Peptides against a protein of PDB entry 7PB4. Designs and how they scored, part 86

Target 1, 105 residues: chain A of PDB entry 7PB4
Amino acid sequence: KMLNIKEYKEKLLSTLGEFLEDHFPLPDRSVKKKKKNIQESSVNLITLHEMLEILINRLFDVPHDPYVKISDSFWPPYVELLLRNGIALRHPEDPTRIRLEAFHQ
Target 2, 218 residues: chain B of PDB entry 7PB4
Amino acid sequence: DALQMAVGYFEKGPIKASQNKDKTLEKHLKTVENVAWKNGLASEEIDILLNIALSGKFGNAVNTRILKCMIPATVISEDSVVKAVSWLCVGKCSGSTKVLFYRWLVAMFDFIDRKEQINLLYGFFFASLQDDALCPYVCHLLYLLTKKENVKPFRVRKLLDLQAKMGMQPHLQALLSLYKFFAPALISVSLPVRKKIYFKNSENLWKTALLAVKQRNR

## One batch from the design tools (peptide; aimed at target 1 H23, target 2 S86 W87)

Design b2_p28_4_s4 (made by RFdiffusion4, then SolubleMPNN; from b2_p28_4, 14 letters changed)
Fold by OpenDDE base, seed 1:
Structure b2_p28_4_s4 (fold): chain B 105 residues (1-105), chain C 218 residues (1-218), chain A 28 residues (1-28)
Amino acid sequence: as target 1 above (105 residues)
Amino acid sequence: as target 2 above (218 residues)
Amino acid sequence: DEEIEKDAAEVLLRLMVEELVILEAELR
């Protein structure tokens, strides 16, 4: 039973990855707007898939404090996407922290 | 129950230790087929089996047979359809499985309990119009789903471009006629007055089963 | 429009994440 659930989960994760690449890709680095002064904040943005993995893992690894701090690697439109759809919740006292919705509960 | 054992086999997957995996698979598949065609399947059974058929858990031949027997006893849950579409969009399902799914979706459309979430998927279905194999069935589905709110200038342009590429296909003309009905200002082109809307008969695979379902639900 | 396609994608995203959370709960 557990093996089959694991295989199904792995397949769903793979499916989600492909879905996110198609529908929610990171902005192409190619819009090099020529404006000089924006400091190349060399912050490597993570994919929405990686962001969701972090949030899912935190939800189950630390259920009493399931919140993740929003880093510079979190693309702001992804954060807003998750919040707008009720996939994630902002911490009531700290707007820099978000958690995944506990759909299993 | 034999059906519960069969559904449980597909859900849980093949037991590793069975020397006759193929015989066991065939036995359970025949059980599902027999019940589905005789009585229809419960919404919960369709939810499980439809998801399995589109997840890629089994081979294309098995998935095709499962999908062909997705006949409801009463209703199909819209949630099952939304889940199926998620697999369709992302899954490496074969082109033949995609075609069969759209045919099934059109054939079973009236048996889906709600349409609210399916209507939100309008954009995904519309994007599938570019696939020449799917286009006839997607046009039929969109004809069933289209509301005034879905008729946008960019979709009109895409349909006209598709018509320019593929010619005046009956299924595309049917959809364009509906678009013109909802938004006559967006379609300046004179559409031929077709007295009869013509779609490929996708229901032929399930015609007898659908008649039986309608008789049981009266 | 890109907006309806986005809306549909957002609905599917939620459903997929919900399913993943449920599956993760069953595995832990």
Scores: peptide ipSAE 0.640, ipTM 0.559, DockQ to the pose 0.247
OpenDDE base, seeds 2, 3, 4, 5: peptide ipSAE 0.538, 0.577, 0.639, 0.636; ipTM 0.674, 0.655, 0.559, 0.573; seed 3 fails the geometry check

Design b2_p28_5 (made by RFdiffusion4)
Pose (drawn by RFdiffusion4):
Structure b2_p28_5 (pose): chain A 91 residues (1-28, 43-105), chain B 212 residues (1-189, 196-218), chain P 28 residues (1-28)
Amino acid sequence: KMLNIKEYKEKLLSTLGEFLEDHFPLPDVNLITLHEMLEILINRLFDVPHDPYVKISDSFWPPYVELLLRNGIALRHPEDPTRIRLEAFHQ
Amino acid sequence: DALQMAVGYFEKGPIKASQNKDKTLEKHLKTVENVAWKNGLASEEIDILLNIALSGKFGNAVNTRILKCMIPATVISEDSVVKAVSWLCVGKCSGSTKVLFYRWLVAMFDFIDRKEQINLLYGFFFASLQDDALCPYVCHLLYLLTKKENVKPFRVRKLLDLQAKMGMQPHLQALLSLYKFFAPALISVKIYFKNSENLWKTALLAVKQRNR
Amino acid sequence: SRDEKEIVTLEEIKMRLILASPEAALNL
């Protein structure tokens, strides 16, 4: 069961990365890829389940933040505009 | 054959400015509906015309008439439905066309050969609950399509939030009752749906439905 | 258990990003 889940996770992650690079590229400060941004969000969601918010730095391309906001992937902090969290789809 | 000429004409897409082209389009569309309302269309023709109508090609009236004449002689391929859902996801489709398609998918539900690959698109179907114009028809579709495996906690939570936003709507209540039946531990809380008139009820479709 | 939770999140992310791209939606 564990190995099946692992195989599925790895396959999903690789295909997601390819999809992101194909359909959500950077334009050319130092910006990070959308993949790294999603990785930071996923990591913070499970590492700190009581505060899954990550600060928005200059490396976050505003179009990516807005994209994640429009599609119900990322959620804004009720008071602090510089923080965003990942939607807890697992619950 | 008389119908294949119209299928090919619609596959060629819209043509130049109209000198006599309006009459040509009308003749081809009349031929298709006559065949559809007399004895029905085959699976291949349906696969072609449904996806042509759900694409950006041709105006709204042509797509509406094509959707209203999408009556199967036998069965409907599920791959056609999957491509139709992909064309909805494209977004170059009219709202009224989307409503008509969901009505058609509800009406033609028992005439799709397989429904497992359609059930795999449960997420795409569920995401359309945000749109309050598609909400009743999407709820009617999910009432038919929902299995036990589809009742995920996230979806229950989002459906409860949507109930709180819109109120205890009939279609929302029916879908929530189905979710309660399938997963009572995730939440506490088929049949009549408004605007569920079968627009595609021909006589032969009726005899096939009774034979079903 | 964490891997199952992360898979659910990745599936939702991928699905929703397919909706954000008309060209990618033709590849279902």

Design b2_p28_5_s1 (made by RFdiffusion4, then SolubleMPNN; from b2_p28_5 with S1L D3I I7L V8E T9I M15Q N27D)
Fold by OpenDDE base, seed 3:
Order: sequence, then structure tokens, then C-alpha cells
Structure b2_p28_5_s1 (fold): chain B 105 residues (1-105), chain C 218 residues (1-218), chain A 28 residues (1-28)
Amino acid sequence: as target 1 above (105 residues)
Amino acid sequence: as target 2 above (218 residues)
Amino acid sequence: LRIEKELEILEEIKQRLILASPEAALDL
């Protein structure tokens, strides 16, 4: 039973990862135009999968303050996607913080 | 170069020592406006200034003036458009700036160097159809972007629901007619055969400038 | 308990994202 739940969770995470890569890919910045201006801090954008993982982990690890601060690594279209589809909520007093929605309430 | 100094001012912000911040801002803004309307801007200048106009770094009046002079000399980088859509999602720009951006994007669509990444943003543009102020211009943009693969049952339902709420708007009918062309089985509704597709004339603000750009690139 | 709740959350997120982009329901 517990082994089957772990295997099912791993399969669901893999299938969700593939789904997110196929349908919500990051914009391919890979057009390496050689212009040397180093100073655009290539803000390493995280995947939607990684963003969801952060939100889920925060909900379980800190249930009394389940909010995550929006970093520069959070691609704004992903934040908007999560908010618009009721997957995440913005903090009522701090618009720089979001939480996973409590789907079981 | 006066233009490089103006772009650098908007990028870096005002150097602390200028007592007359407003006069300096207006001088640089007029420099950008004058060059953009006469010659157009380089793709790199548009990349910088478009992001500034949408980032909320300046007030709405300044952002509106910058966005109105985003006229290419030759091409607009697709990357600039992708970055701009990201800024629209941050919500630091006004509703009027969002409307102006979609008008600009439709007007400048042919001058964007590639469309592959913009096509990946199809779903984000489609989600903006719910904004009544954006809807006419987003329908026009989607009409330019829509491929057969984008025509799905849920998007058809959303467009029909919007038509039920807003009435038989010419821009919605144009998009639905294109959807029916790609996927006739998904749209059982008889659409009136309009001989002419009428979108709100997004080009009106830039018509003279676009003619000049097309003439220079011939 | 935690793993079961995480699984339920992941399933709900998947369903909401599928509803956001049902293009993906054809590839599943």
C-alpha cells in the first residue's frame, strides 16, 4: 500500500512535469545573440514544476505562514497562471507573497 | 549620440545631480519621440524602452508617450514582446497602457522578426479576452496568431460564452469565423458570412510611421 | 498522511491546469 502510493506519486510528478514542459514551457531565451553585455543578470527563471514544488513544500513545512515571496526567478506569466486558475492566492496585505490554494477547505 | 543619452537616462534613471529632473526627462523623451517618428528605433532601443514603459518605473503619462514612439527602424525582436508580456502580468502598468500595448502589438505585428515564441504565448493572450477593454485588440492579435493546433473545444466554448455576454461583436465574429475555418466540427452555430472582417483600427496611431517604415525597408 | 495529501493536491493542480489548457488532455 505505502509503496504503491509512493510509486503513484512519482508517476504523477513525472507525468505532471512532462505536461508542464509541453504546455507551459519557459520562453526559449536560447537565441544566444553573442552581444557580450554581461550585465543583464540572466535571472535564472525556474520551471512551473519547480514553482509548484516550492509552493507545496511551503504549505506542508510552514502551514501557519504558507506564503512564498515572489522572487525574480518567478516568471510573471506563471504567477498569473496560478492566480487566475485558483491554484495560488496572493497575500491580502503583501502582493509580493503567494500561497498554494487550500483545495480541501 | 543624443538618442543614446536619452535611452541611457531611461535605463539608468536620473543622475542625482540634476536639479531640474522634469526638464531633463522631457528633453530625453522628446529626443526619443523625434528619432522614433523620423527614422524609427533600433531593435535594441525598442527592447530597452518597451520594458521601461511596462515596468512601472515612470508615471503613466511618460509610459504612454514611450509606448507611442516604439516605432521600429527595421524589426522588433520577438524577445522584446515576450518580456513585455511578462511585464503585463506583473500588473505595475495601467489598464490604458495594456490597451495601448495590444494596439501597438497588432500594429507592429509584421515588423516582429519571428513568431515562434509569441505563438507559445497564445494561451496568455487568450486569457486576456475576459478584459472588456482588451478584448477587441486581443481578438485581432489572436486572429493573426491562430493556427489549427490552437483551436480547441474549450476555447470555442469561452468565445461563445463571451459572445453570449457581449453580443455579436465584429472582432469576436472574426475570430470565431477563423476557428470555424480550422475546426468546422467544433462550431455548429451558423456564423453570418461577413464579406469584410472589421477589427478596430489599431494602426491609426502609427499609420504614417508604418508607411514610412515599409518604404525604408523596401 | 502527508504523501496522500500531497497526491490529492497534485491531482487537483493537474486538473486545474488541464482546464486552463485542455490542449493537454489530448496528449494524456
Scores: peptide ipSAE 0.505, ipTM 0.675, DockQ to the pose 0.269
OpenDDE base, seeds 1, 2, 4, 5: peptide ipSAE 0.465, 0.465, 0.476, 0.467; ipTM 0.702, 0.697, 0.689, 0.698

Design b2_p28_5_s2 (made by RFdiffusion4, then SolubleMPNN; from b2_p28_5, 10 letters changed)
Fold by OpenDDE base, seed 1:
Structure b2_p28_5_s2 (fold): chain B 105 residues (1-105), chain C 218 residues (1-218), chain A 28 residues (1-28)
Amino acid sequence: as target 1 above (105 residues)
Amino acid sequence: as target 2 above (218 residues)
Amino acid sequence: DKIKKEKEILEEIKRRLILSSPEAALEL
């Protein structure tokens, strides 16, 4: 029984990962190589998959403060996508913090 | 150059706490407006000013005026559009600025140098269909962007559910008709045969300027 | 318990991203 749940979770993660890559990919950074405009911070944006993993892990690791600080690695369209679909919530007092929605209520 | 000084003012911001801040702002804004409507702006000037208009650095009135004069001399960089979409998602711009941006994006669509990265944003634009204020303009944008590979069963269902909620809107019908063209097996519903596709005319704000741009690029 | 909850969370995320209605969950 536990093995089947683990295998199903791994399959679900893989299928979700493929869906996220197909429909919500990061814009290709290759355009940055030519224009030496110094100020575009070389901030490594994380994937939507990695962002979801961070939010899920925070919910389990710190259930009393399940909020993650929005870093420069968080692509703003991903944050907006999660908020608009009710997958994430902003902290009521700190708009720089987001949590996973409590789906188990 | 007066334009370079104006762009530099918006980029760097007002250096001195002078009592004449509003007069200086208005002078530089009029300079940008005058050049944009007469000659258009270079791609680099649009890149700078578009990001400023969407970043929330200035008030909504100033941002609206800047965005209204984002008229290209020749082309708009695709990278400027990708950056602009990111700024829209930061939430520092008004709802009216978001609507104006999508109207601008539709009106200027043919002047964007490339579409490859904008096509990757398809899913984000599609998610914005749920915003009632944006929906008419996003449908028009999606009508311009949609390829066969974008027509998926889940997107068909989302459009049909949106139609059930909002009624048979002309802009939704136009997009559904395009989806049926690419994937007829996914849309069993009989769509009314509309001889004319009706979108809200986003070009009306820039009609004279767009004619001038098209004439210069001939 | 953790793995089960993580599964339920992932299913709900998938539903909210992909599905406008619960019925569309059966087609994936």
Scores: peptide ipSAE 0.496, ipTM 0.882, DockQ to the pose 0.197
OpenDDE base, seeds 2, 3, 4, 5: peptide ipSAE 0.483, 0.439, 0.421, 0.486; ipTM 0.872, 0.836, 0.823, 0.871

Design b2_p28_5_s3 (made by RFdiffusion4, then SolubleMPNN; from b2_p28_5, 10 letters changed)
Fold by OpenDDE base, seed 3:
Structure b2_p28_5_s3 (fold): chain B 105 residues (1-105), chain C 218 residues (1-218), chain A 28 residues (1-28)
Amino acid sequence: as target 1 above (105 residues)
Amino acid sequence: as target 2 above (218 residues)
Amino acid sequence: DKIKKELIILEEIKRRLILSSPEAALSL
């Protein structure tokens, strides 16, 4: 029973990862290195998979304060996607913090 | 140049605490409007001003006026559109500004230099169909973007469920008809044969400007 | 069990991204 649940979880993670890459990819930063000193803030955007992993881990590691601070690595369309689909919630008093929905309760 | 001074004002803000902030803003806004409607704007000017209009830096009235004059001289960079979609998701602009942006994007679609990155945003636009105010314009945008590869079973289901919720909307039926054309096996439902594709606000706010742009680029 | 809770969360995320209605979860 436990082995089958682990294998199913791994298969689900793989299938979800592929789905996220196919349908919600990061935009190719065509960093045309034109020399203009526009500090395009070279903030490395994280994948939607990595964002979900952070939110899931925070929910289990700190269940009394499951909120994650939105960093510049959080692509705004991903944040909006999670909020709009009810996968994440904004903190009621701090709009810079989001949590995963507690679907296991 | 008067246009460079106007763009610089919106980008950097007022250099001096002029007592006449509103008159200075109005002067620069009129300069941008006049050049945009007469000659169009360079891709770089559109990149700057479009981000300003969606960032929430100015009030809704100013943002609306800036967005209405985002008329290209030649082309719009797809990177400007990708950045603009990001600003829309930050939520610092009004719902009316979001609607106006999608109307603008549909209107200016042919003037965007490339579509590769915009096609990658397909899933995000599709998720915006659930917004009742955006839905008519997003359906029109998706009608322009949809390729056979985008027509997936889960998207067909989402469109049918949305039609069940919202009723048989002309813009949604137009998109479903295109989906059925690309993947007839995924849509068993008989769609009414519409002789004319109808999208709301086909009378484009930019109709005259777009004709002028097409004449200058011939 | 943590693994069971994680699985429930992942299934619900998948459902919300892929499915538009709860009824669609019964047909896939």
Scores: peptide ipSAE 0.514, ipTM 0.876, DockQ to the pose 0.203
OpenDDE base, seeds 1, 2, 4, 5: peptide ipSAE 0.505, 0.509, 0.508, 0.510; ipTM 0.871, 0.874, 0.874, 0.870

Design b2_p28_5_s4 (made by RFdiffusion4, then SolubleMPNN; from b2_p28_5, 9 letters changed)
Fold by OpenDDE base, seed 5:
Structure b2_p28_5_s4 (fold): chain B 105 residues (1-105), chain C 218 residues (1-218), chain A 28 residues (1-28)
Amino acid sequence: as target 1 above (105 residues)
Amino acid sequence: as target 2 above (218 residues)
Amino acid sequence: EKIEKEKIILEEIKRRLILSSPEAALSL
């Protein structure tokens, strides 16, 4: 029973990863060249998958303060996507902090 | 069921011109209040009663009591909220009912099933910032709704003009800080780095009820 | 218990992301 749940979770993570890469990719480095006003912040943007992993881990590791600080590596459209779809919540007192919604409750 | 009879009374209105209209109305109000605070209301019951509270069908005292007991058992339909906001445009509800509605909308925000249509009402909510009584609660609502696409130069100007008129209010500062987060190039002013955004959390009339709803849905 | 909770979370995230891009649901 436990092994089957682990294997199913791993398969679900892989399928979600592929889905995120296909439908929610990071903006191509090539498109950065034409619009001059995208400040080339040399900051490496993380994938939506990595962002979700950070939020999930924080929810379980620190349940009493499940908020993650938005860094420059967080692509703003991903933050908006998560907040718009109710996947994440903004901290009521700090706009730079977000949490995962507690779907397991 | 006593609740179904009470909801049906508000929906259809009083059937008979009986001398006991006020006693019957009070009985049905108490039934709705007791169920709402004890168990919450179904989405369908919220849909009916919320629409009644804002339509101006009853007096301000009745509408205020109905709106205070709009506590969900599980979820609130987005369509119910859109219908309710539509009544705010017609001007049949009192200023106190409008304030209570925005307080309710902020308090119940997490229990609304969807936000897509509510997000389209952004411009309507933003226009309500000019009302001094609504402004604190509208700022809190906009803080929950605001996306990058909503942060436009004319809205930044309007918020700065409001800040110049009203002073640096905590709720305006909270919204401006969020606007600066999404569009730093539009806000040249140094906002004081308050580590804490203070919306008036102190007056959440539903705090105890919302804790009970969250416990029942676990 | 943690693994089951994580599964529920991942399923709900996937569902909400599909709903955000209905066109993407045709490719799954």
Scores: peptide ipSAE 0.496, ipTM 0.580, DockQ to the pose 0.279
OpenDDE base, seeds 1, 2, 3, 4: peptide ipSAE 0.420, 0.421, 0.423, 0.420; ipTM 0.705, 0.716, 0.714, 0.710

Design b2_p28_6 (made by RFdiffusion4)
Pose (drawn by RFdiffusion4):
Order: structure tokens, then sequence, then C-alpha cells
Structure b2_p28_6 (pose): chain A 91 residues (1-28, 43-105), chain B 212 residues (1-189, 196-218), chain P 28 residues (1-28)
């Protein structure tokens, strides 16, 4: 059961990365890829389940933040505009 | 054959400026509906015309008439429905066309050969609940389509939030009651739906429904 | 498990980004 989930996770992750690179590229400060941004968000969601917010730095491309906001993937902090969290789809 | 000429004409897409082209388009569309309302269309023709109508090609009236004449002689391929859902995800489709398509998918539900690959698009179907123009028809569709496996906690939470936003709407209540039946531990709280008149009820489709 | 929870999140992200692309895609 565990190996099946692992195989599925890895396949999903690889295909998601390819899809991101194909459909959400950077334009050319130092910006990070959308993949790294999603990785940071996922990591913070499970590492700190009581504060899953991550600060928005200059490396976050505003179009990516707005993309994640429009599609219900990322959520804004009720008071602090510099923080965003990932939607807890598992619950 | 008389119908294949119209299918090919619609596959060629819209043509030049109209000198006599309006009459030609009308003749082809009349031929298609006559065949559809007399004895029905085959699966291949339907697969072609449904996806042509749900694409950006041709105006709204042509797509509306094509959707209103999408009556199967036998069955409907599920791959055609999958491509139709992909064309809905493209976004170059009219709102009224989307409402008509959801109405058609609800009306033609028992005429799709397989529904497992359609159920795999439950997520795309559910996401359309945000749109308050599609909400009743999407709820009617999900009432038919929902299995036990589809009742995920996130969806229950989002449906409860949508109930709180819109109020206890009939279609939302029916879908929530189905969710309660399938997963009572995730939440506490088929049949009549408004605007559920079968626009595609021909006599032969009626006999086939009774034979179903 | 943590792995199962991450899988569910990745599935939702993948689906929603396909909607953001707004192109004809193979959904299956």
Amino acid sequence: KMLNIKEYKEKLLSTLGEFLEDHFPLPDVNLITLHEMLEILINRLFDVPHDPYVKISDSFWPPYVELLLRNGIALRHPEDPTRIRLEAFHQ
Amino acid sequence: DALQMAVGYFEKGPIKASQNKDKTLEKHLKTVENVAWKNGLASEEIDILLNIALSGKFGNAVNTRILKCMIPATVISEDSVVKAVSWLCVGKCSGSTKVLFYRWLVAMFDFIDRKEQINLLYGFFFASLQDDALCPYVCHLLYLLTKKENVKPFRVRKLLDLQAKMGMQPHLQALLSLYKFFAPALISVKIYFKNSENLWKTALLAVKQRNR
Amino acid sequence: SRMEKEVITLEEISMRLKLAVEKYLDLL
C-alpha cells in the first residue's frame, strides 16, 4: 500500500513539475520558480500545522501569488498581507 | 450521404463572408436536426458535433441548435463527454451554452455507455459550483454522478460553506442529503430539480428510455 | 499518513492549475 502511494506521488509530482514548466514559465531581483514556491507552501503546511503562513518575499513573482490566489490554492492571512498559506485540501 | 456532408461542412469550420453561405449553413443544420429528430444520430457524429458546438467555432445560435439536436440513436461515447468537459475547461464557451450542455448531460445520462471516466471528472464538475448560473444544473448532475468515493471531506466543507453563502437551496439540499447518506460521520445533512424539463425528448428517445 | 495528505493536496493543485491554463488538455 505504501509503495503504491509512493509511486503515485512521485509520478504525480514529476508530471506536475513538467506541466508547470510547460504552462507557467518565468519571464526570463532573483525570482524562484513556481515549483519552489509550491514546495515551500506544502512544506510549511505540514511542518507547522498551527502556523502555515509563509512571508512573501521579493523572490515571489506577484503573478504567481495572484495565480495561486485566484485558483483557490493559496489563501491570504486575515490581517497580514505579507503572508499566505496553502489550502488544506486534506481536511 | 446527406448527413455526412453536413458533418464535413461543420468540421471545416466557419467559412468566408456570406453570399449564399447563410442558406448553406441552414440547409446543413436542418438536415442534421431532421435526422436527429427522426431516428437519432450515431455515436461518431455526436462525438464530432458536440465537441464542434462546445468549441469557439461558429456563433451561439449554431452551437445552441447543435446542442438541441444532440439526440443519440443508440448510445453516447464517454470519450466524447470527456472531450466536452475539456472544451468546457477551455473557457471559450458561452454561459448559456454551458447551461444547455449541463442540461443535456443530465437528460442524456442513461444513454452514455460508461460513466466511470465521467466520474473521474468529479473534481471539474464540483469546481463549477462557484458559478451561481451553473449551480443548480451542476448540483443536478452531481446528484446523479456522486458515488461513495467522491464524498471527500474537503468537498463536504466547501458544500457546507456554499450552503451558508447561498442558503438552503433545493438543489444544494438534495446534494447535501446525498452526501449525508454516503458519509454521515463527516456531516449530518433525488429528485425534483427546477429547469429539469427534457428539451431533447423525441418519441424514439422516449421509447428507448422506456426500454431502459 | 503525511504522504497520503500530500498526495491529496498535489491532486487538487494539479487539477486547479489545469483550469487556470484554459487550454484543451487531456484531463485523463

Design b2_p28_6_s1 (made by RFdiffusion4, then SolubleMPNN; from b2_p28_6, 10 letters changed)
Fold by OpenDDE base, seed 3:
Structure b2_p28_6_s1 (fold): chain B 105 residues (1-105), chain C 218 residues (1-218), chain A 28 residues (1-28)
Amino acid sequence: as target 1 above (105 residues)
Amino acid sequence: as target 2 above (218 residues)
Amino acid sequence: SKLEKELEILEEIYRRLMLAVRKELDLL
């Protein structure tokens, strides 16, 4: 039973990964070049997959404070995507913190 | 079904000019209230009743009672909310009904099936910040709705002007903090880190009902 | 189990993202 769940999880993660790459790729770095004066914040953006992983891990690792601080590595449109679709929730007191939605809580 | 009869009464009005209009009204209100608090209402029932509560078809007391029992069984249709907001624009509802509606909208926000059309109403909600009675609840709603694209220089100016007028209100600070997060260059002012809940959860009339809804949908 | 909960979460995330794609495509 556990083996089947693990295998299914791995398949789901793979499928989700492919889906995210297809539909939610990282923005091309090239678009930053044209507007001169915005400081090249050399901040490496994380993938939506990595964002989700961070949120899931935080939910399990720190269930009493499942909020993740939004860093500059979080692409704002993906944060908004997660919030808009009820995948994440903003902290009621700190707009810089988000958590995974408790779908089963 | 008793609920269907009650909803039908509110939708179509009283079929018979019964001498006891008030008793019939009260009976149907109690039926709706009982079902809503016990089981929640279907999206279709909420669509009908929410529209009625804001249309001015009934008195303020009735509208208030209907609005208080707009508890979903599962989901609320975004279209129902859009229709409800449209009635706010017509201005036939009392100030107390408007306050209650915004409180309801915040409380039920997660149960609304879609947010696309509601997000298009951002400008309408933002305009309602000027109403001192609505401002706390509208700030909370905007805190839930605000995206980076909504954070414009003119809205920042309006929020700062409102803060200058009303003082450093926790709900305004919450919204300004969110605006600063999305557009730090637009907000030069230092925002105090408030450790207090920006939005008082204590005023959620539906807290117990929402817990029950969540438990039923698990 | 933790694994089952994680799976349920992933399934729900995936579902919501599929819906998001559909919504975004319908809006474009």
Scores: peptide ipSAE 0.585, ipTM 0.510, DockQ to the pose 0.279
OpenDDE base, seeds 1, 2, 4, 5: peptide ipSAE 0.583, 0.578, 0.582, 0.584; ipTM 0.504, 0.612, 0.447, 0.506

Design b2_p28_6_s2 (made by RFdiffusion4, then SolubleMPNN; from b2_p28_6, 10 letters changed)
Fold by OpenDDE base, seed 5:
Structure b2_p28_6_s2 (fold): chain B 105 residues (1-105), chain C 218 residues (1-218), chain A 28 residues (1-28)
Amino acid sequence: as target 1 above (105 residues)
Amino acid sequence: as target 2 above (218 residues)
Amino acid sequence: SKLEKELEILEEIYRRLLLAVRKELDLL
């Protein structure tokens, strides 16, 4: 039983990864060379896949405080995407923290 | 009951210990088939079984048989359809399973409780027009879904390009005629005024079942 | 199980993201 579920999860993760790469790629660093004033924030943006992994892990690791602090590595359009589509929620008292939505509670 | 045991078997998967896995699978599949054709399935049962049929958990033969018996007692949940469409992106289902799903979706369209989320899948369905096996059924589905807001210049171009490649197909002409109705300025081409929109009477595998569902819900 | 819950969450996330992509394409 566990093996079949694990294999299924791995296949779903692989498919989700490909889907995210195709439809929600990170902006290429290369194009923004010309306009000087956008601070080359040397901050490595994480993929949407990595962001979702962080949120899922936090939900399971700390279920009583499932909130993740938004860092500079979080691309703002991804945060807004998750919030607008009901995948994530902002903390009611701290707008810098987000959690996964409780889909099955 | 026997149906709950059958649905639970498909949901939880085969318990390791049964020496006769294939006989157990066939027993549960026949139980689902018998109830579906006799009475229809509850929305919850369709949600579970439709997801299983498209997830790739079982082989193509089993998935095909499950899809053929996705007959509602009353309604199909829109959420079940959205989940099912998400599995089409995973690529684990065979081409024949995809064709069967689109045929099912067209056949069961009136039994889906809501259309709001399905309408948001318009772009996904439209992309599937390039598949020659899917194209007739996708055109029929798009004919049912198309609103004025969906008729965009880029979609018109894609339909005209497809017509140039495939020729003047009746299902494609039906969709183009609907597009011209909503946005006459985008389609300069004179479309033959076909009085009858003939989507292939894909002999609705569910024709008899759908008549029975409509009779029970009157 | 933890694994089953993770799977359910991933399926729902994928569904919602699929709808998000389609909303954007219909707005363009």
Scores: peptide ipSAE 0.563, ipTM 0.522, DockQ to the pose 0.241
OpenDDE base, seeds 1, 2, 3, 4: peptide ipSAE 0.552, 0.551, 0.554, 0.547; ipTM 0.613, 0.603, 0.610, 0.605; seed 3 fails the geometry check

Design b2_p28_6_s3 (made by RFdiffusion4, then SolubleMPNN; from b2_p28_6, 9 letters changed; failed a check: too like the target's own chain)
Amino acid sequence: SKLEKEKIILEEIYRRLMLAVRKLLDLL

